# Designs tried in a protein design run: peptides against a protein of PDB entry 3B8E. Part 15

Target 1, 230 residues: chain A of PDB entry 3B8E
Amino acid sequence: PFLIFIIANIPLPLGTVTILCIDLGTDMVPAISLAYEQAESDIMKRQPRNPKTDKLVNEQLISMAYGQIGMIQALGGFFTYFVILAENGFLPIHLLGLRVNWDDRWINDVEDSYGQQWTYEQRKIVEFTCHTPFFVTIVVVQWADLVICKTRRNSVFQQGMKNKILIFGLFEETALAAFLSYCPGMGVALRMYPLKPTWWFCAFPYSLLIFVYDEVRKLIIRRRPGGWVE

## One batch from the design tools (peptide; aimed at target 1 F79 F82 N88)

Design b1_p12_8_s4 (made by RFdiffusion4, then SolubleMPNN; from b1_p12_8, 8 letters changed)
Fold by OpenDDE base, seed 2:
Structure b1_p12_8_s4 (fold): chain B 230 residues (1-230), chain A 12 residues (1-12)
Amino acid sequence: as target 1 above (230 residues)
Amino acid sequence: VPSLEEALKLVL
């Protein structure tokens, strides 16, 4: 998100503090939960692998898969960001290069895509209104990520939701998202304005996309053991 | 900065 902010010179989609809340808050319990995930039923049936070659290959492929998931997560956040700004008159193309004027407090006549002039205060409200739903989008997408990461090859339906720590992580992450979104003073402290409950649903297509993507990946791995997707 | 309520009415 921050790289696109710099490269495209768009209004800030996600605040630094919010990023820290993702990295330190929402990701910790999920990451711990994965450490306690039950082994896949098929792992115990596999022959011993060469620890040097097979570990490196698996680490590379896992890193690529997680990298792809991370890109889809970012796309989900940016989708929410662009939807909010478009609903407020700023089309995605118009946002390119706009940051310089957007962040200038002395410019009170920044035009939107429809020629409406926006004061600095109005612009900052819209910007800070994007921060919360971007964060919430990441959390909702992380639900899918957390669920899929519990297994390497088995479908989520085959492995089931047996990890109580995983379930706890999902609730904790959601509770944190609700707290940061709706607690009084978060708008001032974190530049996270409260959002309508409807914005929670904006991320669901991306969560579903990640889920489907990983289930398809796992299906391919099961059908082609030792393939490049493993 | 407009009140949070005014901001919410504009965006939401």
Scores: peptide ipSAE 0.015, ipTM 0.451, DockQ to the pose 0.061
OpenDDE base, seeds 1, 3, 4, 5: peptide ipSAE 0.005, 0.014, 0.005, 0.014; ipTM 0.408, 0.463, 0.398, 0.460

## One batch from the design tools (peptide; aimed at target 1 F79 Y206)

Design b1_p13_1 (made by RFdiffusion4)
Pose (drawn by RFdiffusion4):
Structure b1_p13_1 (pose): chain A 230 residues (1-230), chain P 13 residues (1-13)
Amino acid sequence: as target 1 above (230 residues)
Amino acid sequence: FFTFVFLFLFFFL
């Protein structure tokens, strides 16, 4: 968000005070939960994991979580950013502009008068909003992530999907997300009431592609064991 | 209508 927030002055889609509420507030229990996820094979069948080569974090990981999924998620919440403005003052060709606040009303876009009224408001579309819908969209994509990373080589199909803990936290996350999105008050130091019917399902189209994606690769990694690029 | 077209384009892109 902040990167694009510089390349094209299209208003702060994700908030800073909003970032410190996902890794340190939302994905919390899920990250923990992952730990309770059980085996994946006869483990005591493999040579000891060498320490110099086979690391913990590496390209294999980063490429598949920063340069792959991390992107697909990105669009999703970025897409919701537009819809959160679209059904309010959509600038899919417009937007791209410094939104000052000492001016008050003097400007706008797409047939409007947004000012002191819609200036304290002009932002209420990202502050109380956009950030929120983006926020929730991120959580919404984090579902399939917290299931495509549940396994490392087996389809969630012929593999246990019985992580009682994860499941009851996948909700304990998605829920908190709502309570943090409708919390009558703290919503001040935070975001605001989104349109439950849709101000949620925005990233939903995406969470899927995620689950659908890596699910194939795993099954790709298999049908071709020695594997190629995958 | 145009808004919807753009949204669909954004989605598919």

Design b1_p13_1_s1 (made by RFdiffusion4, then SolubleMPNN; from b1_p13_1, 12 letters changed)
Fold by OpenDDE base, seed 4:
Structure b1_p13_1_s1 (fold): chain B 230 residues (1-230), chain A 13 residues (1-13)
Amino acid sequence: as target 1 above (230 residues)
Amino acid sequence: DELEKLLEELLKS
């Protein structure tokens, strides 16, 4: 998200607090679950014939798979961001290169895609309106990750431990998302304005996309064992 | 709030 913000020069899609919540809250639990899954897989799987090569390959494959899922999650967040901005008059094409003018406090006549002028305060309200839905989108997409993890052909024991950690993590993330979205004063204190219930549904297509992606991946693995898609 | 401000400054820089 931050790289796209820099490269495309778009208004900041994700606030610092939401970034912190994702990095510390959302990413940590999956990382821990992956570490436990790796540790248990190393114990439960036959020692790799070549420990160095097979470990490196497995780490690369896992990193690639989680990297791809992370990219889909980011796309889901950006979709929600673009939908909110489009609903407020800013089409995605118009956002390209707008950051400099968007963040300038002295420019109070930034035009949207329909020629409406926006003050700095109005622009920041719209920006902060995007922060909470972006975070919630990530949380909802992670629900799909939980479902994927439950359906993976890992050992029942690995799945059990991973599922407990993931269920706890998703509960914590969902509780945090609800707290940040609906607690009075969060809009002022954390620049996370209240979330309309409709925005929770914006993430569902991407949750479905992740589910379909994982099912297709599993299907490819089943048909071509030992492929690069593992 | 201070951490958020610091992070914002870091992100702006």
Scores: peptide ipSAE 0.016, ipTM 0.358, DockQ to the pose 0.024
OpenDDE base, seeds 1, 2, 3, 5: peptide ipSAE 0.013, 0.014, 0.015, 0.016; ipTM 0.366, 0.369, 0.391, 0.360; seeds 1, 2 fail the geometry check

Design b1_p13_1_s2 (made by RFdiffusion4, then SolubleMPNN; from b1_p13_1, 12 letters changed)
Fold by OpenDDE base, seed 3:
Structure b1_p13_1_s2 (fold): chain B 230 residues (1-230), chain A 13 residues (1-13)
Amino acid sequence: as target 1 above (230 residues)
Amino acid sequence: EELEKLLKELLES
């Protein structure tokens, strides 16, 4: 989010405090829960890792985490951001380069895509209105990310959802997201204004996309062992 | 707010 904020000079899509809530609040428990996942049925058929040559975090894992899944996650967040701003009169093309004028307290006549003038206060309300839905979008996409991380090769349907700690993690991150989104005072404390419940559904297509993508990937791995997808 | 400002400054440097 910050890289796009700087490169494209758009209004800040996600606040720093919100990012910390993601990193420390919503990601920690789910990540720990994966340590308690049951081994895949075929794990003993795989050769042991050579600690001298095989890194625990390899290029393939980085490519999956940041290059593919992470990009889909980011797209989901930015989609939500652009939809909210568009509903408030700022089309995506108009946001490019707008940051300088957007963040200037002395400019109170910034025009939207339809010629409506926005005061600094009005602009900041809209900006902070984007933070909560962006955050919630990340959490909803993380549901799919966590579920697909249960296995490397087996389908989630083959592995099942028997890990109670993982299930708890999903509820915990969702409860935290709801708390941060709707608890009184969070708008002032975290610059996370309350969101309409409908915004929770904005991320669902992206969660589904990640899930389907990974299931297809795993299916290909099962059908063609030793392929470039593995 | 101060942390956000500092982070923005760091990213812009």
Scores: peptide ipSAE 0.012, ipTM 0.343, DockQ to the pose 0.027
OpenDDE base, seeds 1, 2, 4, 5: peptide ipSAE 0.000, 0.006, 0.011, 0.000; ipTM 0.365, 0.323, 0.353, 0.342

Design b1_p13_1_s3 (made by RFdiffusion4, then SolubleMPNN; from b1_p13_1, 12 letters changed)
Fold by OpenDDE base, seed 1:
Structure b1_p13_1_s3 (fold): chain B 230 residues (1-230), chain A 13 residues (1-13)
Amino acid sequence: as target 1 above (230 residues)
Amino acid sequence: DELLKRLLELLLS
């Protein structure tokens, strides 16, 4: 998100506070919950990792996490961001290069795609209105990411949802996201303005996409061990 | 949640 903010010079899609809420608030408990996950049924049939040749974090894992899943997460967030700005009169093409004028508090006549002028305060309200649904989009996508991380190669349907701590983590991150989104004063304190409840569903296609993608990946791995997808 | 909020406020101050 921040790279696109710099390269495209668009208004800030995700604030520092929301990033901290993700990294310290929503991700920690779910990540810890994975330590309590039951072993895959075939784990003892696998050869032990060779610590000299087999990296714990390999190129395939980096490609999956950053190249594939991370890209889908970013696309989901940016989709939500662009839709909100478009609903407020700022089409995606108009946002290119707008950051300099957007962030200038002395410019109070920034025009949207329809010629409407926006004050600095109005622009910041719209920007902060984007931060919350971007954050929520990430949380909803993280549901799928956490669930797919339960197993390395077996389907989630084979593994099941027996980890109560993981389930608790999903509820905790969702409750935290709801609290940060709807608690009075969050707009002032955290620059997180409330979002329409319907915006929670905007992330669901991306969450489903991640889930389906990983299940297909795991299916391919099970059918063709030692393939390039592994 | 309140603790997290306070921590975030502290980090932003």
Scores: peptide ipSAE 0.007, ipTM 0.395, DockQ to the pose 0.020
OpenDDE base, seeds 2, 3, 4, 5: peptide ipSAE 0.000, 0.006, 0.000, 0.006; ipTM 0.272, 0.265, 0.251, 0.365

Design b1_p13_1_s4 (made by RFdiffusion4, then SolubleMPNN; from b1_p13_1, 12 letters changed)
Fold by OpenDDE base, seed 5:
Structure b1_p13_1_s4 (fold): chain B 230 residues (1-230), chain A 13 residues (1-13)
Amino acid sequence: as target 1 above (230 residues)
Amino acid sequence: DELEKLLKKLLEE
């Protein structure tokens, strides 16, 4: 998100405070919950890792975690960001290069895509209105990410949802997201303005995409062991 | 807010 902010010179899609809330607030309990996940039922039927050739964290795993899933998460957040700005009169093409004028406190006549002028205060309200839905989008996508991380090869339907600590983590993550989004004073303290409940649903297609993608990947691994998809 | 201000300042350099 921050790289696109720099390269495209768009208004800030996700604030540093919201990033910290993700890293320290919403991700910690879910990550700990994975330590309590039951082993896959067929783990003893697999060949052991070769310590001379196989790394504990291999290039395929890194590519999946940071290259693929992370990109889908970012796309979901940016989709929400662009939709909100478009509803407020700023089309995606118009946002390119707008950051310099957007962040200038002395420019109170920044035009949207329809020729309407926006004051600095109005622009910042819209920007901060985008931060919360972007954050919530990441949390909703993280539901799918956490669930798919339960297994390496078996389907989630084969593994089941028996880990009560993981379920608690999902509820805690969601409750924290709701608290940060709707608690009075969060707009001033964290630059997170309240969002309409409908924005929670904006991320659902991306969560579904991640889930389907990983289930298909795992299906391919089961059918073709030792492939590059693993 | 302070961190955001610092980052914005850094991006302007």
Scores: peptide ipSAE 0.014, ipTM 0.403, DockQ to the pose 0.026
OpenDDE base, seeds 1, 2, 3, 4: peptide ipSAE 0.006, 0.010, 0.000, 0.013; ipTM 0.377, 0.375, 0.198, 0.388; seeds 1, 2 fail the geometry check

Design b1_p13_2 (made by RFdiffusion4)
Pose (drawn by RFdiffusion4):
Structure b1_p13_2 (pose): chain A 230 residues (1-230), chain P 13 residues (1-13)
Amino acid sequence: as target 1 above (230 residues)
Amino acid sequence: VVIFVVSLVVLSV
């Protein structure tokens, strides 16, 4: 968000005070939960994991979580950013502008008068909103992530999907998300009431592609064991 | 990307 927030002055889609509420607030229990996820094979069948080569974090990881999924998620919440403005004052070709606040009203876009009324408001579309819908969309994509990372080489199909803990936390996350999105008060130091019917399902189209994506690769990694690029 | 563009076109219409 902040990167694009520079390349094209299209208003702060994700908030800072909003970031410190996902890794340190939302994905919390899920990250923990992952730990309770059981085996994946006869483990005591493999040579000891060398320490110099086979690491913990590496390209194999980063490439598949920063340069792959980390992107598909990105669009999703970025997409919801527009819908959150679109059904309010969409600028899919417009937007791209410094939104000052000492002016008050004197400007707008797409047939409007947004000012002191819609200036304290002109931002209520990202503050109380956008950030929020983007926020939720991130959570929403985090579902399929917290299931495509549940396994490392087996389809969630022919593999246990019985992580009682994860499941009851995948909700204990998605729920908190709502309570943090409708919390009558703290919503001040935070975001605001989104349109439940849709101001949620926005990223939903995406969470899928995620699950659908890596699911194939795993099955790709298989059908071709020695594997190629995958 | 395609879905994003298509959705923006739909919203603009």

Design b1_p13_2_s1 (made by RFdiffusion4, then SolubleMPNN; from b1_p13_2, 11 letters changed)
Fold by OpenDDE base, seed 1:
Structure b1_p13_2_s1 (fold): chain B 230 residues (1-230), chain A 13 residues (1-13)
Amino acid sequence: as target 1 above (230 residues)
Amino acid sequence: LELIKKKLEELLK
């Protein structure tokens, strides 16, 4: 998100506080919950890792986590961001290069795509209105990420949802997201303004995409052991 | 929350 903010010079899509809430608030409990996941049914049928040749974190895992899943997460967040700004009169093309004028406190007549003038305060309200849905989008996408991380090879349908700590983690991150989104004073304290409940659903296609993608990946791995997708 | 924010910003700096 921050790279696109710099390169495209768009208004800030995700604040530092929201990033911290993701990294420290929503991700920790779910990540810890994976340590309590039941072993895959075939785990004892796999050969032990060779510590000299097999890396714990390989290029394929990095490519999946940061290259593929991370890109889908970013796309989900940016989709929500662009939709909100478009609903407020700022089309995606108009946002390119707008940051300089957007962040200038002395410019109170920044025009949107329809010629409406926006004061600095109004622009910041819209910007901070984007931060909360972006955050919620990440949380909803993280549901899929956490669920797909239950197994490396087996389908989630084969593994099931028996980990109560993982279920608690999903509930906790969702409850935290709701609290940060709707608790009075969060707009002032965290620059996280309340979002319409409909914005929770904007991330669902991306969450589903991640889930389907990983299930297809795992299916390919099961059908073609040792393939390039492993 | 503002205090937490300030402390977090201080830790990141």
Scores: peptide ipSAE 0.000, ipTM 0.273, DockQ to the pose 0.019
OpenDDE base, seeds 2, 3, 4, 5: peptide ipSAE 0.000, 0.000, 0.000, 0.000; ipTM 0.268, 0.263, 0.287, 0.299

Design b1_p13_2_s2 (made by RFdiffusion4, then SolubleMPNN; from b1_p13_2, 11 letters changed)
Fold by OpenDDE base, seed 5:
Structure b1_p13_2_s2 (fold): chain B 230 residues (1-230), chain A 13 residues (1-13)
Amino acid sequence: as target 1 above (230 residues)
Amino acid sequence: LDLIKEELEKLLK
């Protein structure tokens, strides 16, 4: 997100405070919950790894999987960001190079795609209105990420949802997201303005995409053991 | 968190 902000010179899509809330708030309990996940049901049917040739963790697989998932998460957040700005009169093409004028307090006549002029205060309100939905989008996508991390080979449907601590983690991160989004004073304290409940649904296609992607990947691994996908 | 934000923004400028 930050790299695109620098390269494209667009208005800030995700604030630093919001990033800290993700890294320190929403991700910790879910990550801890994975330590309590049950072993895959077929673990005893697998051949032991060769300690001379096989790494404990396939670095290539992890790099590819987490890299691709991270890109899908970023795309989901940016999609929500561009939709909100477009609804407020700023089309995606108009945002390119706009950051310099957007962040200037002395410019109170920045034009949108339809010729409407925006004051600095109005621009910051719409920017901060984007930060919260971007954050919520990441949380909704993280639901899928956490669920797919339960297994490496078996389908989630085969493994089931028996880890009560993981379920608690999903509720905790969602409750924290709702608190940060709707608690009075969060707009002043964290620059996170309240969002309409409809914005929670903007991430669902991306969450589903991640889930389907990982299930297909795992299916390929089960059908072709020792392939490049493993 | 607001104080942390302000300090981070200063470092990134």
Scores: peptide ipSAE 0.006, ipTM 0.365, DockQ to the pose 0.024
OpenDDE base, seeds 1, 2, 3, 4: peptide ipSAE 0.005, 0.005, 0.000, 0.006; ipTM 0.300, 0.318, 0.339, 0.351; seed 1 fails the geometry check

Design b1_p13_2_s3 (made by RFdiffusion4, then SolubleMPNN; from b1_p13_2, 11 letters changed)
Fold by OpenDDE base, seed 1:
Structure b1_p13_2_s3 (fold): chain B 230 residues (1-230), chain A 13 residues (1-13)
Amino acid sequence: as target 1 above (230 residues)
Amino acid sequence: LELVLKKLKELLE
């Protein structure tokens, strides 16, 4: 998100506080829950890792995490961001290069795509209105990310949802996201303005895409062991 | 949580 903010000079899609809420708030319990996941049924049939040749974090894992899943997550967040700004009169093309004027508190007549003028305060309200749905979008796609991380090779349907701590983590991160989104004072304290309940569903296609993509990947790995997707 | 996050924000700004 921050790279696109710099390169495209668009209004800030995701605030630093929301990033911290993700990294320290919503993702911690889910990540810890994976330590309690039941072993895959075939884990003892796999050869042990060679510590001299096999990296814990290999190029394939980096490609999966950052190049594939991370890209889908970013697309989900930016989709939500662009939809909200478009609903407020700022079309995606108009946002390119707008950051300099957007962030200037002395410019109170920034025009949207329809010629409506926006004060600095109004622009910041819209910006912070984007931060909360972006945050919620990340939480919703993290549901899929956490679920797919239950297994490396087996389908989630083979593994099942027996990890009660993981289920609790999914509930906790969702409850925290709801709390941060709707608790009075969050707009002032965290620059997280409340979102319409419908925005929770905006990320669902991307969450489903992540899930389906990983299940297909795992299916390919099971059918073609040693493939480039492993 | 709000207070903690607010203080954390202030420390990181």
Scores: peptide ipSAE 0.000, ipTM 0.325, DockQ to the pose 0.021
OpenDDE base, seeds 2, 3, 4, 5: peptide ipSAE 0.000, 0.000, 0.000, 0.000; ipTM 0.362, 0.328, 0.339, 0.362

Design b1_p13_2_s4 (made by RFdiffusion4, then SolubleMPNN; from b1_p13_2, 11 letters changed)
Fold by OpenDDE base, seed 5:
Formats: sequence, structure tokens, C-alpha cells
Structure b1_p13_2_s4 (fold): chain B 230 residues (1-230), chain A 13 residues (1-13)
Amino acid sequence: as target 1 above (230 residues)
Amino acid sequence: LELVEKKLKELLE
């Protein structure tokens, strides 16, 4: 997210405060919950890995898969960001290179895609209105990420949702997201303005995409043991 | 945090 902000010179899609809330708030309890996940039912049926060759290759492939998931998360956040700005009159193509004028407090006549002029205060309101939905989008996508991390090979439908600590983690991160989004004063304290409940649904296609992607990957691994997707 | 954000933006300009 930050790299695209620098390269494309777009208005800031996700604030530093919001990033800290993700890293320290929403991700910590879910990550701890994975330590209590039950072993996969077929672990005893797997052939032992060759410690000299298979371990390094598998670690690289796993790292690549998680990297791809992270890219899909970022795309989901940016999608929400562009939708909100488009609804406020700023089409995606118009945002390219706009950051310099957007962040200049002395420019009060920045034009949108339809010729409407925006004051600095109005621009900052719409920017901060984007930060909260971007954050919520990441949380909703993280639901899928956490669920798919329960297993490496088996389907989630085979493993089930028996880890009560993981379920608690999902509720905790969602409750924290709701608190940060709707608690009075968060707009002033954290620059996180309240969002309409409809914005929670913008992430659902991406959450579903991640879930389907990982289930398909795991299905391929089960059908072709020792393949390049493991 | 707002000050840090502002300083980061200034460094990136």
C-alpha cells in the first residue's frame, strides 16, 4: 500500500495509525490462536520430507503463496479506496499525481473529475473516510486468511472449526474493528471516521477469492503430492 | 502519531 502511494503519488489510502492497529491490534490474537490449532488428521499418512532438498523448496513455495495472499489483501483495500473516492467524484485516473496538491493546505480549489472544487478540509475528510473502510477491508480479508492457515494440505471442511481460541480471535478482531470505526472521537484521535455498514461487504468478494484460491491449491497438493504448488 | 505521519509525508516529498 505504501509503495503504491509513493510511486503513483495518490492520496494516502491507509494511514500509519491504521497500519499500527492492524499489526498490533487485529493480527496478534489470531496469530496466537494458530498455536492451538489441532494437527491435520492425515499427518501420519504423509511421507517424510527429505531434509536436504524438500524443506528449502517447500519454505520458498509457502513464502510465495503467503506473498500472493498479501497482494490480494492489498488489492481488496485499494478496490474499496478507489470506490469511495469515485463515489465522491474522484475517478482512479484523476488520482494519479494528485497527492502533492491534495496534501497542500494552501490549495483550496483542487478539482475532482467533474470539475467540483474541494477545500483542504473537505479533501482530508474524504481521505480519512477512506482509511476506515480500507482497514475494515483488511480485517474481513483476514478472516479468510486465518481460516485457510488452519491447514497446509487438508480442506478447512475436513479440518473443521473446532479451535475455540481461533473463533474468539475472529470475534476480537471484528469487535476491535467496529470499536475503532464507530466509537465517538476516533475521527479526531486516530483519523478514522465512521463508515456505512455497506462498506463491510466490499471486501467479501476478495475474502471469497482467497478462500477459493487456497482450497484449490490444497486440492491440487492432495491430488499431486510433491508437486510445485506444495 | 499525527506528527509522525506528517514527518513521514514530508520526508517522502
Scores: peptide ipSAE 0.012, ipTM 0.300, DockQ to the pose 0.027
OpenDDE base, seeds 1, 2, 3, 4: peptide ipSAE 0.000, 0.006, 0.005, 0.006; ipTM 0.267, 0.281, 0.286, 0.361; seed 1 fails the geometry check

Design b1_p13_3 (made by RFdiffusion4)
Pose (drawn by RFdiffusion4):
Structure b1_p13_3 (pose): chain A 230 residues (1-230), chain P 13 residues (1-13)
Amino acid sequence: as target 1 above (230 residues)
Amino acid sequence: VIFFSIFASFFAL
């Protein structure tokens, strides 16, 4: 968000005070939950994991979580950012502009008068909103992520999907998300009431592609064991 | 743009 927030002055899609509420507030229990996830093979069948080569974090990881999924997620929440403005004052060709606040009303876009009314408001579309829908969309994509990372080489199909803990936290996350999105009050130091019917399902189209994606690779990694690029 | 418009229209319906 902040990166694009510079390349094209298209208003702060994700908020800072909003970031400190996902890794340190949303994906919490899920990250923990992952730990409870059980085996994946006869483990005591493999040579000791060398320490110099086979690491913990590496390209194999970063490339598949920063340069792959981290992106598909990105669009999703970034897509919802537009819909959150679109059904309010969409600028899919417009937008791209410094939104000052000492001016008050004197400007707008797409047949409007947004000012002191819609200036305290002109941001209520990202503050109380956008950030929120983007926020939720991130959680919403984090579902399939917290299930495509549940396994490392087996389809969630012929593999246990019985992580009682994860499941009851995948909700204990998605729920908190709502309570943090409709919390009558703290919503001040935070975001605001989204349109439950849709101001949620925006990223939903995406969470899928995620689950659908890596699911193939795993099954790709298999049908071709020695594997190639995958 | 077109993609955003499609989904915006779909969600409006």

Design b1_p13_3_s1 (made by RFdiffusion4, then SolubleMPNN; from b1_p13_3, 12 letters changed)
Fold by OpenDDE base, seed 5:
Structure b1_p13_3_s1 (fold): chain B 230 residues (1-230), chain A 13 residues (1-13)
Amino acid sequence: as target 1 above (230 residues)
Amino acid sequence: TEEILEFVEELRR
């Protein structure tokens, strides 16, 4: 997100504080929960791997898959960001290069895509209104990411949801997201303004996309053992 | 924008 902010010179889509909340708040418990996941049921049915070659290649392929998932997460966040700004009169094309004027306190007549002028205060309210939904979008997409990380090859439906710590992690990150979004004073303290509950659903298509993508990937791996998709 | 502002103000109360 920060790279796109620099390259496209758009208003800041995700604040530093929100990034810290993701890294320290929402990701820790879920990451720990994966350590307690049960081994895949087919682990003993796999052919012996060459420890010198097969392990490294497989790790690279897995890393690529997770990289793709990360890109989908970012796209989900940016989608939410652009939708909010568009609803407030700023179309995506208009946002390109707008950051300099957007962040200038002395410019109180920044025009949106429809010719409406925005004061600095109004612009910052809209910007900070985007930070919270972006954060929440990441959390919702992380639900799918965490669930798919339960297995490398088996379907989630085959593995099941037996890891109670993982379930706790999902509730914890969701509760934290709700707390940061709706607790009084968070707008002042963290620059995370409250969002309408409907914005939680904006990320659902991307969460579903990640889930389907990974299930299809795993299905291909099961049907074509030793393929490059593993 | 106005609806968002009103919503934010309501939540701040």
Scores: peptide ipSAE 0.017, ipTM 0.502, DockQ to the pose 0.052
OpenDDE base, seeds 1, 2, 3, 4: peptide ipSAE 0.014, 0.015, 0.000, 0.014; ipTM 0.424, 0.477, 0.308, 0.458

Design b1_p13_3_s2 (made by RFdiffusion4, then SolubleMPNN; from b1_p13_3, 13 letters changed)
Fold by OpenDDE base, seed 1:
Structure b1_p13_3_s2 (fold): chain B 230 residues (1-230), chain A 13 residues (1-13)
Amino acid sequence: as target 1 above (230 residues)
Amino acid sequence: TELILELVKKLKE
């Protein structure tokens, strides 16, 4: 997400505070909950990892986490970002290179795609209005990410949802996201302006996509052990 | 996170 911000020179899609809320707030409890996950049914049938040759974090895992799942998460966030800005008159093409003028406090006549002039304050309100739904989008796609991380190769339907700490983590991160999004004063304190409740559903297709993609991946691994997707 | 923070800081300067 941040690479596109730099390369395309667009208004900031995700604020520093929202990033910190993700990394330190919403992701920690869910990640810790995975330590309490039950072992996969076939774990003892697998050969032990060779610590000299088999990396704990291998190229396949990096490709999945950053190249595939991370890309889907980024697309989900940016989709929400572009939709909100488009609804406010800023089409995606118009945002390219706009950051310099967008962030300039002395320019109060930045035009949108329809010739409407925006003051610095108005632009920052729209920017911060994007930060919250981007954050919520990440939380919603992280539901799927956390659930798919329960297993390495078995389906979630085979593993089940027996980890109460993981379930608690899902509710905790959702409750925190709701608190940060709707608590009075969050716009001033955290630059997180409230979002319409309907925006929570905008991430659902991406969350479902992540889930389906990983289930298909795991299905392929089960049917073709030693494949390139393992 | 630290890298992102540094990059954001540089972009704001």
Scores: peptide ipSAE 0.008, ipTM 0.321, DockQ to the pose 0.025
OpenDDE base, seeds 2, 3, 4, 5: peptide ipSAE 0.000, 0.000, 0.000, 0.000; ipTM 0.268, 0.332, 0.305, 0.320

